# Peptides against a protein of PDB entry 7SFY: the designs that were tried, part 34

Target 1, 41 residues: chain A of PDB entry 7SFY
Amino acid sequence: ELFNLESRVEIEKSLTQMEDVLKALQMKLWEAESKLSFATC

## One batch from the design tools (peptide; made by RFdiffusion4, then SolubleMPNN)

Design b2_p16_3_s1 (from b2_p16_3, 15 letters changed)
Fold by OpenDDE base, seed 2:
Structure b2_p16_3_s1 (fold): chain B 41 residues (1-41), chain C 41 residues (1-41), chain A 16 residues (1-16)
Amino acid sequence: as target 1 above (41 residues)
Amino acid sequence: as target 1 above (41 residues)
Amino acid sequence: SAAARAAREALARALE
């Protein structure tokens, strides 16, 4: 594997994209849990 | 969207998977950069 | 990265 500027930029872009998705999923999880309803007696 | 146990588990699995990919990419970036050579005078 | 692409697709489906 030859490392060059193009490779580095590509990896960094992928990392950023993954981080964005992670944040989105974390927010979705929080929102889903916040809306969870419980049956009570 | 109806939140239930299945939905929560699915989201958590996805989060874990994404975190694993993030770690792998971070390691690849580090390894690539560590192998980068410089011309010196 | 094939793994990254697969993960992105799976996560995209989860976000739908």
Scores: peptide ipSAE 0.138, ipTM 0.556, DockQ to the pose 0.092
Fold by OpenDDE base, seed 4:
Structure b2_p16_3_s1 (fold): chain B 41 residues (1-41), chain C 41 residues (1-41), chain A 16 residues (1-16)
Amino acid sequence: as target 1 above (41 residues)
Amino acid sequence: as target 1 above (41 residues)
Amino acid sequence: SAAARAAREALARALE
């Protein structure tokens, strides 16, 4: 496996993309949970 | 869009999976960068 | 989710 500047840029690009999706999913989870009703009986 | 227990579990499952991949990629980046040589001339 | 699946697939391609 080779590592150079292009490899580093690709990895960091992928990391940023995944972080963006994670943040979006976390926001969706927060919104969904804020609307969730619980059975307490 | 419906939200129930199954939806919540699916979202959390996806989040966990992406976090695992992020951690793996960050470790790969660290390992790759630790082996990277630089041209300084 | 569809977004998560798309991201995983994109990452898989990037790591090939």
Scores: peptide ipSAE 0.140, ipTM 0.553, DockQ to the pose 0.099
Fold by OpenDDE base, seed 3:
Structure b2_p16_3_s1 (fold): chain B 41 residues (1-41), chain C 41 residues (1-41), chain A 16 residues (1-16)
Amino acid sequence: as target 1 above (41 residues)
Amino acid sequence: as target 1 above (41 residues)
Amino acid sequence: SAAARAAREALARALE
């Protein structure tokens, strides 16, 4: 497959999409951990 | 859904997986652009 | 989770 402007744009769009999902997952991890309660006695 | 160790591990595994794919795509982009030739006359 | 499913789907699209 020949690389062209369309290919570059598509790859960059995919990268951006994955970065957005990464951020969302990181935020959910943060939220989950912030809500975590430790064992009590 | 209650957050526990299993949930955290699963999220972190997903994050790692996505980061690996991001790196691969970035490398492919770099390789494609490095092979790009400009118009000639 | 929904986030995990969305992530897997995004990964699948990126790898196509």
Scores: peptide ipSAE 0.133, ipTM 0.551, DockQ to the pose 0.116
Fold by OpenDDE base, seed 5:
Structure b2_p16_3_s1 (fold): chain B 41 residues (1-41), chain C 41 residues (1-41), chain A 16 residues (1-16)
Amino acid sequence: as target 1 above (41 residues)
Amino acid sequence: as target 1 above (41 residues)
Amino acid sequence: SAAARAAREALARALE
């Protein structure tokens, strides 16, 4: 498969999309952990 | 949805998978760009 | 996350 502008743009688009999902997951993790409360006596 | 160990592990697993795909995409981009040759006279 | 899984699957298909 030949490298061309179209293929580069496609890969970069996929990278951006993955980064967005990664950030969303990181935020979900942080939010879940921030809501964690420990049992108190 | 309550935060628990299972949900945390699930999120972290998803994060790891996304990071792996991201790295694969970055490598594909680099490899494609490294193969790029310009027309020479 | 169903959305995250769907995104991963879609991206995986796009790469193949």
Scores: peptide ipSAE 0.138, ipTM 0.553, DockQ to the pose 0.117

Design b2_p16_3_s2 (from b2_p16_3, 14 letters changed)
Fold by OpenDDE base, seed 3:
Structure b2_p16_3_s2 (fold): chain B 41 residues (1-41), chain C 41 residues (1-41), chain A 16 residues (1-16)
Amino acid sequence: as target 1 above (41 residues)
Amino acid sequence: as target 1 above (41 residues)
Amino acid sequence: KEEEKRKLEELLEKLL
């Protein structure tokens, strides 16, 4: 249960992974919105 | 420089903020993709 | 730590 160096490193890795997922989702959102602009009357 | 309770709380707050943004982005993506699926013209 | 915080703030500004 101790918050130590090991647990810190795990949390920082999780933060980095979340940032990567956020960027991927931003790209997907941009693609979806772009397609919507062409598809919507 | 010590990894202490204060730094842990700060990192956990950042993780929570990223999770909230991730969820908001997922919702926006779902809305955009849903609108594209329902586009009839 | 400060750089990581800055990067998170920049991401939040782009998304919100």
Scores: peptide ipSAE 0.097, ipTM 0.474, DockQ to the pose 0.172
Fold by OpenDDE base, seed 1:
Structure b2_p16_3_s2 (fold): chain B 41 residues (1-41), chain C 41 residues (1-41), chain A 16 residues (1-16)
Amino acid sequence: as target 1 above (41 residues)
Amino acid sequence: as target 1 above (41 residues)
Amino acid sequence: KEEEKRKLEELLEKLL
């Protein structure tokens, strides 16, 4: 495959998007765990 | 939504899977950049 | 708890 500047930018963009999704899921997990702790403690 | 042990495990599994994909993409990017550097330097 | 959340976010940010 030809790796050029456009391909690099596209991969970095995809990585950033996945990081944003990971952060969102981590926040959801944290909120859920905090609520569970509140309900069970 | 009811957050239980199964839901927590499922979210953590998804997060781990996404992290593995991120690492794979980062390695591909690094290899491509390394080859480009080798070819252009 | 908040410190653990912060550490997890920092680990994620180190990926890029």
Scores: peptide ipSAE 0.083, ipTM 0.524, DockQ to the pose 0.064
Fold by OpenDDE base, seed 5:
Structure b2_p16_3_s2 (fold): chain B 41 residues (1-41), chain C 41 residues (1-41), chain A 16 residues (1-16)
Amino acid sequence: as target 1 above (41 residues)
Amino acid sequence: as target 1 above (41 residues)
Amino acid sequence: KEEEKRKLEELLEKLL
């Protein structure tokens, strides 16, 4: 396979999108855990 | 939906797996970029 | 890359 600037840019975009999704899921987990903690207190 | 310890553990496992995949992709990108840099030098 | 990306997509489908 040929790796060039086009391929690099595409991979970097994909990685950024994956990181954004990961962060969103982490935030959702935080919210859920916070609500659980509050409910048990 | 009910969020409990079981759900939390499952979400945390999934997040960890996603982080591992992300890191693997980042490493592959680094290798490709390093080879490209070497080839152009 | 594509295989690892696919693994992430599968994880997302289960979680979302």
Scores: peptide ipSAE 0.110, ipTM 0.547, DockQ to the pose 0.098
Fold by OpenDDE base, seed 4:
Structure b2_p16_3_s2 (fold): chain B 41 residues (1-41), chain C 41 residues (1-41), chain A 16 residues (1-16)
Amino acid sequence: as target 1 above (41 residues)
Amino acid sequence: as target 1 above (41 residues)
Amino acid sequence: KEEEKRKLEELLEKLL
């Protein structure tokens, strides 16, 4: 596949999606750890 | 599901995997842009 | 591209 503007845009969209999922997982981890601390303290 | 140490470890592993894929995509984007510049200059 | 997409989909499945 030849790289073009359309391919770049698709890759950048994929990167954005991954960053959003990463942030969501980090928030889930934080919430889970917060609940654990609350339950065990 | 109740949060426990095992669940935390699994989430952290998933986060690491996502970061690794994100880095790989960023490198692919850089390489593609580098090739485009090389071909169009 | 396809492998990266597959990995993302697997991670999304774990999130859901």
Scores: peptide ipSAE 0.107, ipTM 0.545, DockQ to the pose 0.116

Design b2_p16_3_s3 (from b2_p16_3, 15 letters changed)
Fold by OpenDDE base, seed 1:
Structure b2_p16_3_s3 (fold): chain B 41 residues (1-41), chain C 41 residues (1-41), chain A 16 residues (1-16)
Amino acid sequence: as target 1 above (41 residues)
Amino acid sequence: as target 1 above (41 residues)
Amino acid sequence: SEARRRLLEELQRLLE
């Protein structure tokens, strides 16, 4: 598989996009768990 | 939005799946960059 | 979830 500048940029772009989604999901999970804790305490 | 055990498990499953793909892509990128470094040095 | 699915599919194609 040819590894060039274009392929590296594309991979890094995809990694960044996934990290953004991960952060968003982690925040949603934290908020949901916080609300659950609020409701149960 | 109802946050229950099922929804939490589903979110955590998705997060784990995404993290696995992230790790695989990061390893592929590292190996490619290592080979490039080997070829250029 | 649809957006996550599409993202994962594209990322998996990059591993091929």
Scores: peptide ipSAE 0.118, ipTM 0.535, DockQ to the pose 0.081
Fold by OpenDDE base, seed 4:
Structure b2_p16_3_s3 (fold): chain B 41 residues (1-41), chain C 41 residues (1-41), chain A 16 residues (1-16)
Amino acid sequence: as target 1 above (41 residues)
Amino acid sequence: as target 1 above (41 residues)
Amino acid sequence: SEARRRLLEELQRLLE
């Protein structure tokens, strides 16, 4: 494997994409749990 | 959509899986950058 | 890359 500027940029883009999905899922989980508690109160 | 215990467990498992991939990629990035600097020194 | 893409797709489905 060769690591160069292009490779670094590609990896960083992938990391950013995954972090965005992670944040979205965490927010959805919070919202879902909030709705569940609200519905069961 | 219904949110229940099964849904929460599934989401949390997916989140954990993604976090593991993120950590692996971050480590690979660090290693690659280290090798690059080593090679260019 | 392919495995990562598949993971992202599965996670995206959970957001829907």
Scores: peptide ipSAE 0.124, ipTM 0.545, DockQ to the pose 0.077
Fold by OpenDDE base, seed 2:
Structure b2_p16_3_s3 (fold): chain B 41 residues (1-41), chain C 41 residues (1-41), chain A 16 residues (1-16)
Amino acid sequence: as target 1 above (41 residues)
Amino acid sequence: as target 1 above (41 residues)
Amino acid sequence: SEARRRLLEELQRLLE
């Protein structure tokens, strides 16, 4: 395997992108729960 | 939008999967850097 | 990388 500066930058960019998605999903989850509607018969 | 227990479970599962991928990538990055080869002319 | 991309796309759909 070849690991160089280019590979490191690419991996770190992917990690940052994934962290951004994680944060967005966690915020969406919190907001959805804050507005949660209860079951209705 | 409809948010119920099923939706919450699905989102939390996705978050968990993402966290697992993040951890794996972070470990891969660390391992790759630990074995880093330097540029050669 | 392809697997990561697919997961990201699925997660992004959950944000819509």
Scores: peptide ipSAE 0.124, ipTM 0.544, DockQ to the pose 0.084
Fold by OpenDDE base, seed 5:
Structure b2_p16_3_s3 (fold): chain B 41 residues (1-41), chain C 41 residues (1-41), chain A 16 residues (1-16)
Amino acid sequence: as target 1 above (41 residues)
Amino acid sequence: as target 1 above (41 residues)
Amino acid sequence: SEARRRLLEELQRLLE
């Protein structure tokens, strides 16, 4: 539980992972929103 | 820039913020995907 | 951290 280098590395890895997922989700959201304008009529 | 208590608090706040954003994006993605099934024809 | 992990896993599933 000590706030040391190992803990920092773990936290930063978590941040990076979340950022990657966030970016991927943003892309998916963009795709979904873009498709909303498509009409098959 | 030191890896101290203040830095840890800041990082943890960032992690929490990212989680909140991810959840919000999840909801928006759900909404967008749900609307894809709606046809105005 | 467990909650964070679960959230990330759920998000990953949504992206598949």
Scores: peptide ipSAE 0.119, ipTM 0.486, DockQ to the pose 0.100

Design b2_p16_3_s4 (from b2_p16_3, 11 letters changed)
Fold by OpenDDE base, seed 5:
Structure b2_p16_3_s4 (fold): chain B 41 residues (1-41), chain C 41 residues (1-41), chain A 16 residues (1-16)
Amino acid sequence: as target 1 above (41 residues)
Amino acid sequence: as target 1 above (41 residues)
Amino acid sequence: RKKKLEELLRKLLELL
């Protein structure tokens, strides 16, 4: 398939979605690690 | 910026890196949640 | 946006 405007827009949407998921996972990880540190002290 | 072959290759590399980081964060989250569940029981 | 993505990836890799 030719790398056209439609393919670019789709990839940029996927990148944005992955950035959002990565941020959400980073926040969840921070919360879990914070709770673990509190529970083990 | 023109969406050329170089821009495509760079985006695909970034996507792959994000997927790898996403998987690593998912594993870390699972480990943290598993430890939290064990410490709270 | 590319620079923002690169910064995000660096910050995420530092947490692993």
Scores: peptide ipSAE 0.087, ipTM 0.479, DockQ to the pose 0.092
Fold by OpenDDE base, seed 2:
Order: sequence, then C-alpha cells, then structure tokens
Structure b2_p16_3_s4 (fold): chain B 41 residues (1-41), chain C 41 residues (1-41), chain A 16 residues (1-16)
Amino acid sequence: as target 1 above (41 residues)
Amino acid sequence: as target 1 above (41 residues)
Amino acid sequence: RKKKLEELLRKLLELL
C-alpha cells in the first residue's frame, strides 16, 4: 500500500483516540486505587 | 461496582494491551514517515 | 465502555 496523506491522518487520529482512552483508563485506575487506599486506612 | 482485585487486574491488562498497540502504531507511523522522507529526497 | 475499548483495539490492529 502506498502510504499517502490519508493513511497518515487516519493513523494519527487513531493514535490520538487511543491516547485519550489510555488517559481515561489511567485516571479510572488512579481513582479506584485512591478509594482502596482510603478504605484500607 | 465494587472495585476488587479482579477489576484492577482487568484494567491493568487492558492498559498494557493498549500501550502495546500504541507502540506498534507509533513504529508503523515512523516507518511510513521514514519511507516518505526517503522518497521525497 | 469495555466493548468500545475492544472495538477500538480491533480497528487499530486492522491498521497495522
């Protein structure tokens, strides 16, 4: 496949979308760990 | 939902899997950009 | 949310 501008833009959009989901999951994990640490005191 | 050890392990597995896909996409993007830069010289 | 993540991962694997 010839890597064109469309393929690049599509990959960059997918990467950005994944980073957003990763950040959201990391925040959820942090919130959950914070609640566990608070409940175990 | 009660955050338990199972939920934590599932989130961590999902995060790791997403990080692996992100790294793979970043490598593909770099390879594609390298080919474009080489073809545009 | 889990299904959306699985769908996203699948779409991204198809781009590799």
Scores: peptide ipSAE 0.097, ipTM 0.509, DockQ to the pose 0.074
Fold by OpenDDE base, seed 1:
Structure b2_p16_3_s4 (fold): chain B 41 residues (1-41), chain C 41 residues (1-41), chain A 16 residues (1-16)
Amino acid sequence: as target 1 above (41 residues)
Amino acid sequence: as target 1 above (41 residues)
Amino acid sequence: RKKKLEELLRKLLELL
């Protein structure tokens, strides 16, 4: 595939979007684990 | 939503899949940038 | 590959 400026920008945008979703899922996981720890202590 | 063991395992599995796709995209970006640098040097 | 990424993102948004 010909790597041009458009392809680079699209990949970087996709990476940023995935990182944002990862952070959101990690926060939800942490909140859920924190609530479980509170409910089991 | 009730966070149970099944929901935790599903979230962790999705996170792992995202990390794998992120790594694959980062490698493709690096290879493309390396080829561009080689073609422009 | 792009379609696979888009599908993964949709599934992840459903978990949020």
Scores: peptide ipSAE 0.092, ipTM 0.503, DockQ to the pose 0.078
Fold by OpenDDE base, seed 3:
Structure b2_p16_3_s4 (fold): chain B 41 residues (1-41), chain C 41 residues (1-41), chain A 16 residues (1-16)
Amino acid sequence: as target 1 above (41 residues)
Amino acid sequence: as target 1 above (41 residues)
Amino acid sequence: RKKKLEELLRKLLELL
């Protein structure tokens, strides 16, 4: 496989997009956990 | 939306799966860059 | 949004 500038840029763009989705999911998890009401006995 | 244990587990599984894919892509990028031959003039 | 995540994961697996 010939690694060229185009392939590098494509992989880096995909990595960045995944990091953005990961951060969005982490935020959603935090928001969901923060809204979780505990039954206090 | 009601946050429950099932939703939490599903989100955490999705996050873990994405982290694994990110790491795999980072490794492939590193391998590709390491194999890149520079034209030496 | 789940579909967007699944599609992104698929595209990334195709780059591996």
Scores: peptide ipSAE 0.096, ipTM 0.511, DockQ to the pose 0.072

Design b2_p16_4_s1
Fold by OpenDDE base, seed 3:
Structure b2_p16_4_s1 (fold): chain B 41 residues (1-41), chain C 41 residues (1-41), chain A 16 residues (1-16)
Amino acid sequence: as target 1 above (41 residues)
Amino acid sequence: as target 1 above (41 residues)
Amino acid sequence: LLERVTQLKQQLDALQ
């Protein structure tokens, strides 16, 4: 596929979506770890 | 769900998978941008 | 969330 503005926008959109999911996972991990720490203290 | 080691491992696996996909997208973007630069120079 | 990850991975695969 020839790279053009449309392809770039699509890739950037996908990257953003992945980053959002990654952040959500990180938050879930943090919450889980926080709960564990709270429960074990 | 009660947080335990199993849940943590599962979350970490998911994070790693997401990071791998994110890296793949970043590489694709870089390749696309590199091709564009090459074609426009 | 894992289902969403799978969907995004599928979208990535479609771009490859």
Scores: peptide ipSAE 0.104, ipTM 0.536, DockQ to the pose 0.048
Fold by OpenDDE base, seed 4:
Structure b2_p16_4_s1 (fold): chain B 41 residues (1-41), chain C 41 residues (1-41), chain A 16 residues (1-16)
Amino acid sequence: as target 1 above (41 residues)
Amino acid sequence: as target 1 above (41 residues)
Amino acid sequence: LLERVTQLKQQLDALQ
């Protein structure tokens, strides 16, 4: 594997995108769980 | 969007997959940065 | 969302 500045930039970009998707998924899960909790209470 | 147990399981599965990829990317970035630091020192 | 996860995984695999 060649490490160069371009590879680093691509990795950092991918990391950022993944963090954003992860946060979105966490929010969706929270919303879903909240609705379930409400319905079962 | 229908929230049901199946949807929750799919979201959780996706979250886990994202976390795993995120960790892998972080490790790769660390390795790359470590090599760069070593080469420039 | 799952599609996006798959795409990101593919990008990771391409970098490895």
Scores: peptide ipSAE 0.109, ipTM 0.544, DockQ to the pose 0.050
Fold by OpenDDE base, seed 2:
Structure b2_p16_4_s1 (fold): chain B 41 residues (1-41), chain C 41 residues (1-41), chain A 16 residues (1-16)
Amino acid sequence: as target 1 above (41 residues)
Amino acid sequence: as target 1 above (41 residues)
Amino acid sequence: LLERVTQLKQQLDALQ
């Protein structure tokens, strides 16, 4: 497989996008759990 | 929005899958960079 | 691999 600057940039971009989504999901999970009433646990 | 055990499990599953892919991408990037000759830098 | 990333992103975007 050829690896060049273009490939590297594309991979790094994809990694960054995934990290951002991961953080967003973690935050949503935390928010949902924080809003959950004791009675629903 | 309703949050229940099912929703939590699904979110956690998705998070885990993303983390696994993220790790795989990071490893592939590292491998590609490690194989790159100095002359191609 | 990139296809898998795209698929996961789509699934996650649907959860957001």
Scores: peptide ipSAE 0.105, ipTM 0.533, DockQ to the pose 0.053; fails the geometry check
Fold by OpenDDE base, seed 1:
Structure b2_p16_4_s1 (fold): chain B 41 residues (1-41), chain C 41 residues (1-41), chain A 16 residues (1-16)
Amino acid sequence: as target 1 above (41 residues)
Amino acid sequence: as target 1 above (41 residues)
Amino acid sequence: LLERVTQLKQQLDALQ
């Protein structure tokens, strides 16, 4: 497949979007774990 | 939404998959740019 | 959020 400017820009956009989703998922995981309550005696 | 073990495992799997895809795309971008030929005189 | 992850994965799989 021919790599050109359009392909590069498309890949870079996809990378950025995935990084944003990764950060959002990491934040949600952290928030959920922070709210986790353990059984009390 | 209730956070439980199943939800945590699902999120962690998704994070790992996305990280793997990010790495693959970064490698492809690097390879494509390395192969990029410029106009010759 | 998981829906968005799935959409991005599909788009990226098409680019590979």
Scores: peptide ipSAE 0.105, ipTM 0.527, DockQ to the pose 0.051

Design b2_p16_4_s2
Fold by OpenDDE base, seed 4:
Structure b2_p16_4_s2 (fold): chain B 41 residues (1-41), chain C 41 residues (1-41), chain A 16 residues (1-16)
Amino acid sequence: as target 1 above (41 residues)
Amino acid sequence: as target 1 above (41 residues)
Amino acid sequence: LLDRVTELKKKLDELQ
């Protein structure tokens, strides 16, 4: 595949989506752990 | 779904895998951009 | 890599 501006934009979109998923997962993990801590008290 | 230690471990595994993929994508992007810069010189 | 991302995203959706 020839790398060009279009390919770069596509890769950056994918990266952004991955970052969003990561953030969402981290938040879910935090929420779950917070609830666990709350319930364990 | 009941959150427990097993679920937490599974989530953390997924997070780690996502981070690894992110790093790989970032590296690929950098390599592609570097090659482009090299070729454009 | 993108295929792997898709697969990981699928697994994440299953965890959500």
Scores: peptide ipSAE 0.091, ipTM 0.522, DockQ to the pose 0.049
Fold by OpenDDE base, seed 3:
Structure b2_p16_4_s2 (fold): chain B 41 residues (1-41), chain C 41 residues (1-41), chain A 16 residues (1-16)
Amino acid sequence: as target 1 above (41 residues)
Amino acid sequence: as target 1 above (41 residues)
Amino acid sequence: LLDRVTELKKKLDELQ
């Protein structure tokens, strides 16, 4: 489809959702690694 | 599940995949915006 | 969460 305001908004919305999921994964990784560090100290 | 090397690898793999998708979206947005700029100039 | 990733990937594919 032709790029217009609606297309831009859709892409930006998708980007935001992906970023949120990425952050959630990062937090899960951090928590897991933190627990490992705690358990091995 | 207990955090171990396998769990870490799985999470890191997921993160990498998400980053790749995010980059693809960013590139698409850039291309679309670039085309808009070109068309309106 | 991974299911959500898959769903978002699907949406990306639709945008491409």
Scores: peptide ipSAE 0.093, ipTM 0.528, DockQ to the pose 0.048
Fold by OpenDDE base, seed 2:
Structure b2_p16_4_s2 (fold): chain B 41 residues (1-41), chain C 41 residues (1-41), chain A 16 residues (1-16)
Amino acid sequence: as target 1 above (41 residues)
Amino acid sequence: as target 1 above (41 residues)
Amino acid sequence: LLDRVTELKKKLDELQ
């Protein structure tokens, strides 16, 4: 693999996409868990 | 949508995979940039 | 790695 400016930009773009997806998954998990019913004493 | 243990496990598994790939990309970027900086000095 | 990112994104889209 050759590293140049184009490669760096592409990697950074991929990182941003990964972070966005990660955040979306975390929020989805939070939403799902927040809807979970719990028994109370 | 129905949230159950299977759904939660699947989401958590996906989160873990995303985190691992994110870390790998960050390391690749760091390595590439570090090598470039070193080589151009 | 980029192929893996694409695959994970696809799986996310399926979960949404």
Scores: peptide ipSAE 0.095, ipTM 0.526, DockQ to the pose 0.050
Fold by OpenDDE base, seed 1:
Structure b2_p16_4_s2 (fold): chain B 41 residues (1-41), chain C 41 residues (1-41), chain A 16 residues (1-16)
Amino acid sequence: as target 1 above (41 residues)
Amino acid sequence: as target 1 above (41 residues)
Amino acid sequence: LLDRVTELKKKLDELQ
């Protein structure tokens, strides 16, 4: 498909959505790791 | 689900894949915009 | 969230 205004907007929207998901996953990972507990005696 | 080694690896793999896609899209966008030409007389 | 990643990847594949 030819690069035009519509395709540019679509790509930028997809980029933004993926960045948001990446940030959410990073936060979930950080929270999970911070809460990770080890077996204790 | 409990956070364990398997879930951590799965999340990290997903993050890496998304980052790779983001980089690819950014490059495509940059290339397309750099090649964008205007109608000339 | 993982479902959203899969959905975005699908849309991305269609855009490429």
Scores: peptide ipSAE 0.092, ipTM 0.517, DockQ to the pose 0.049

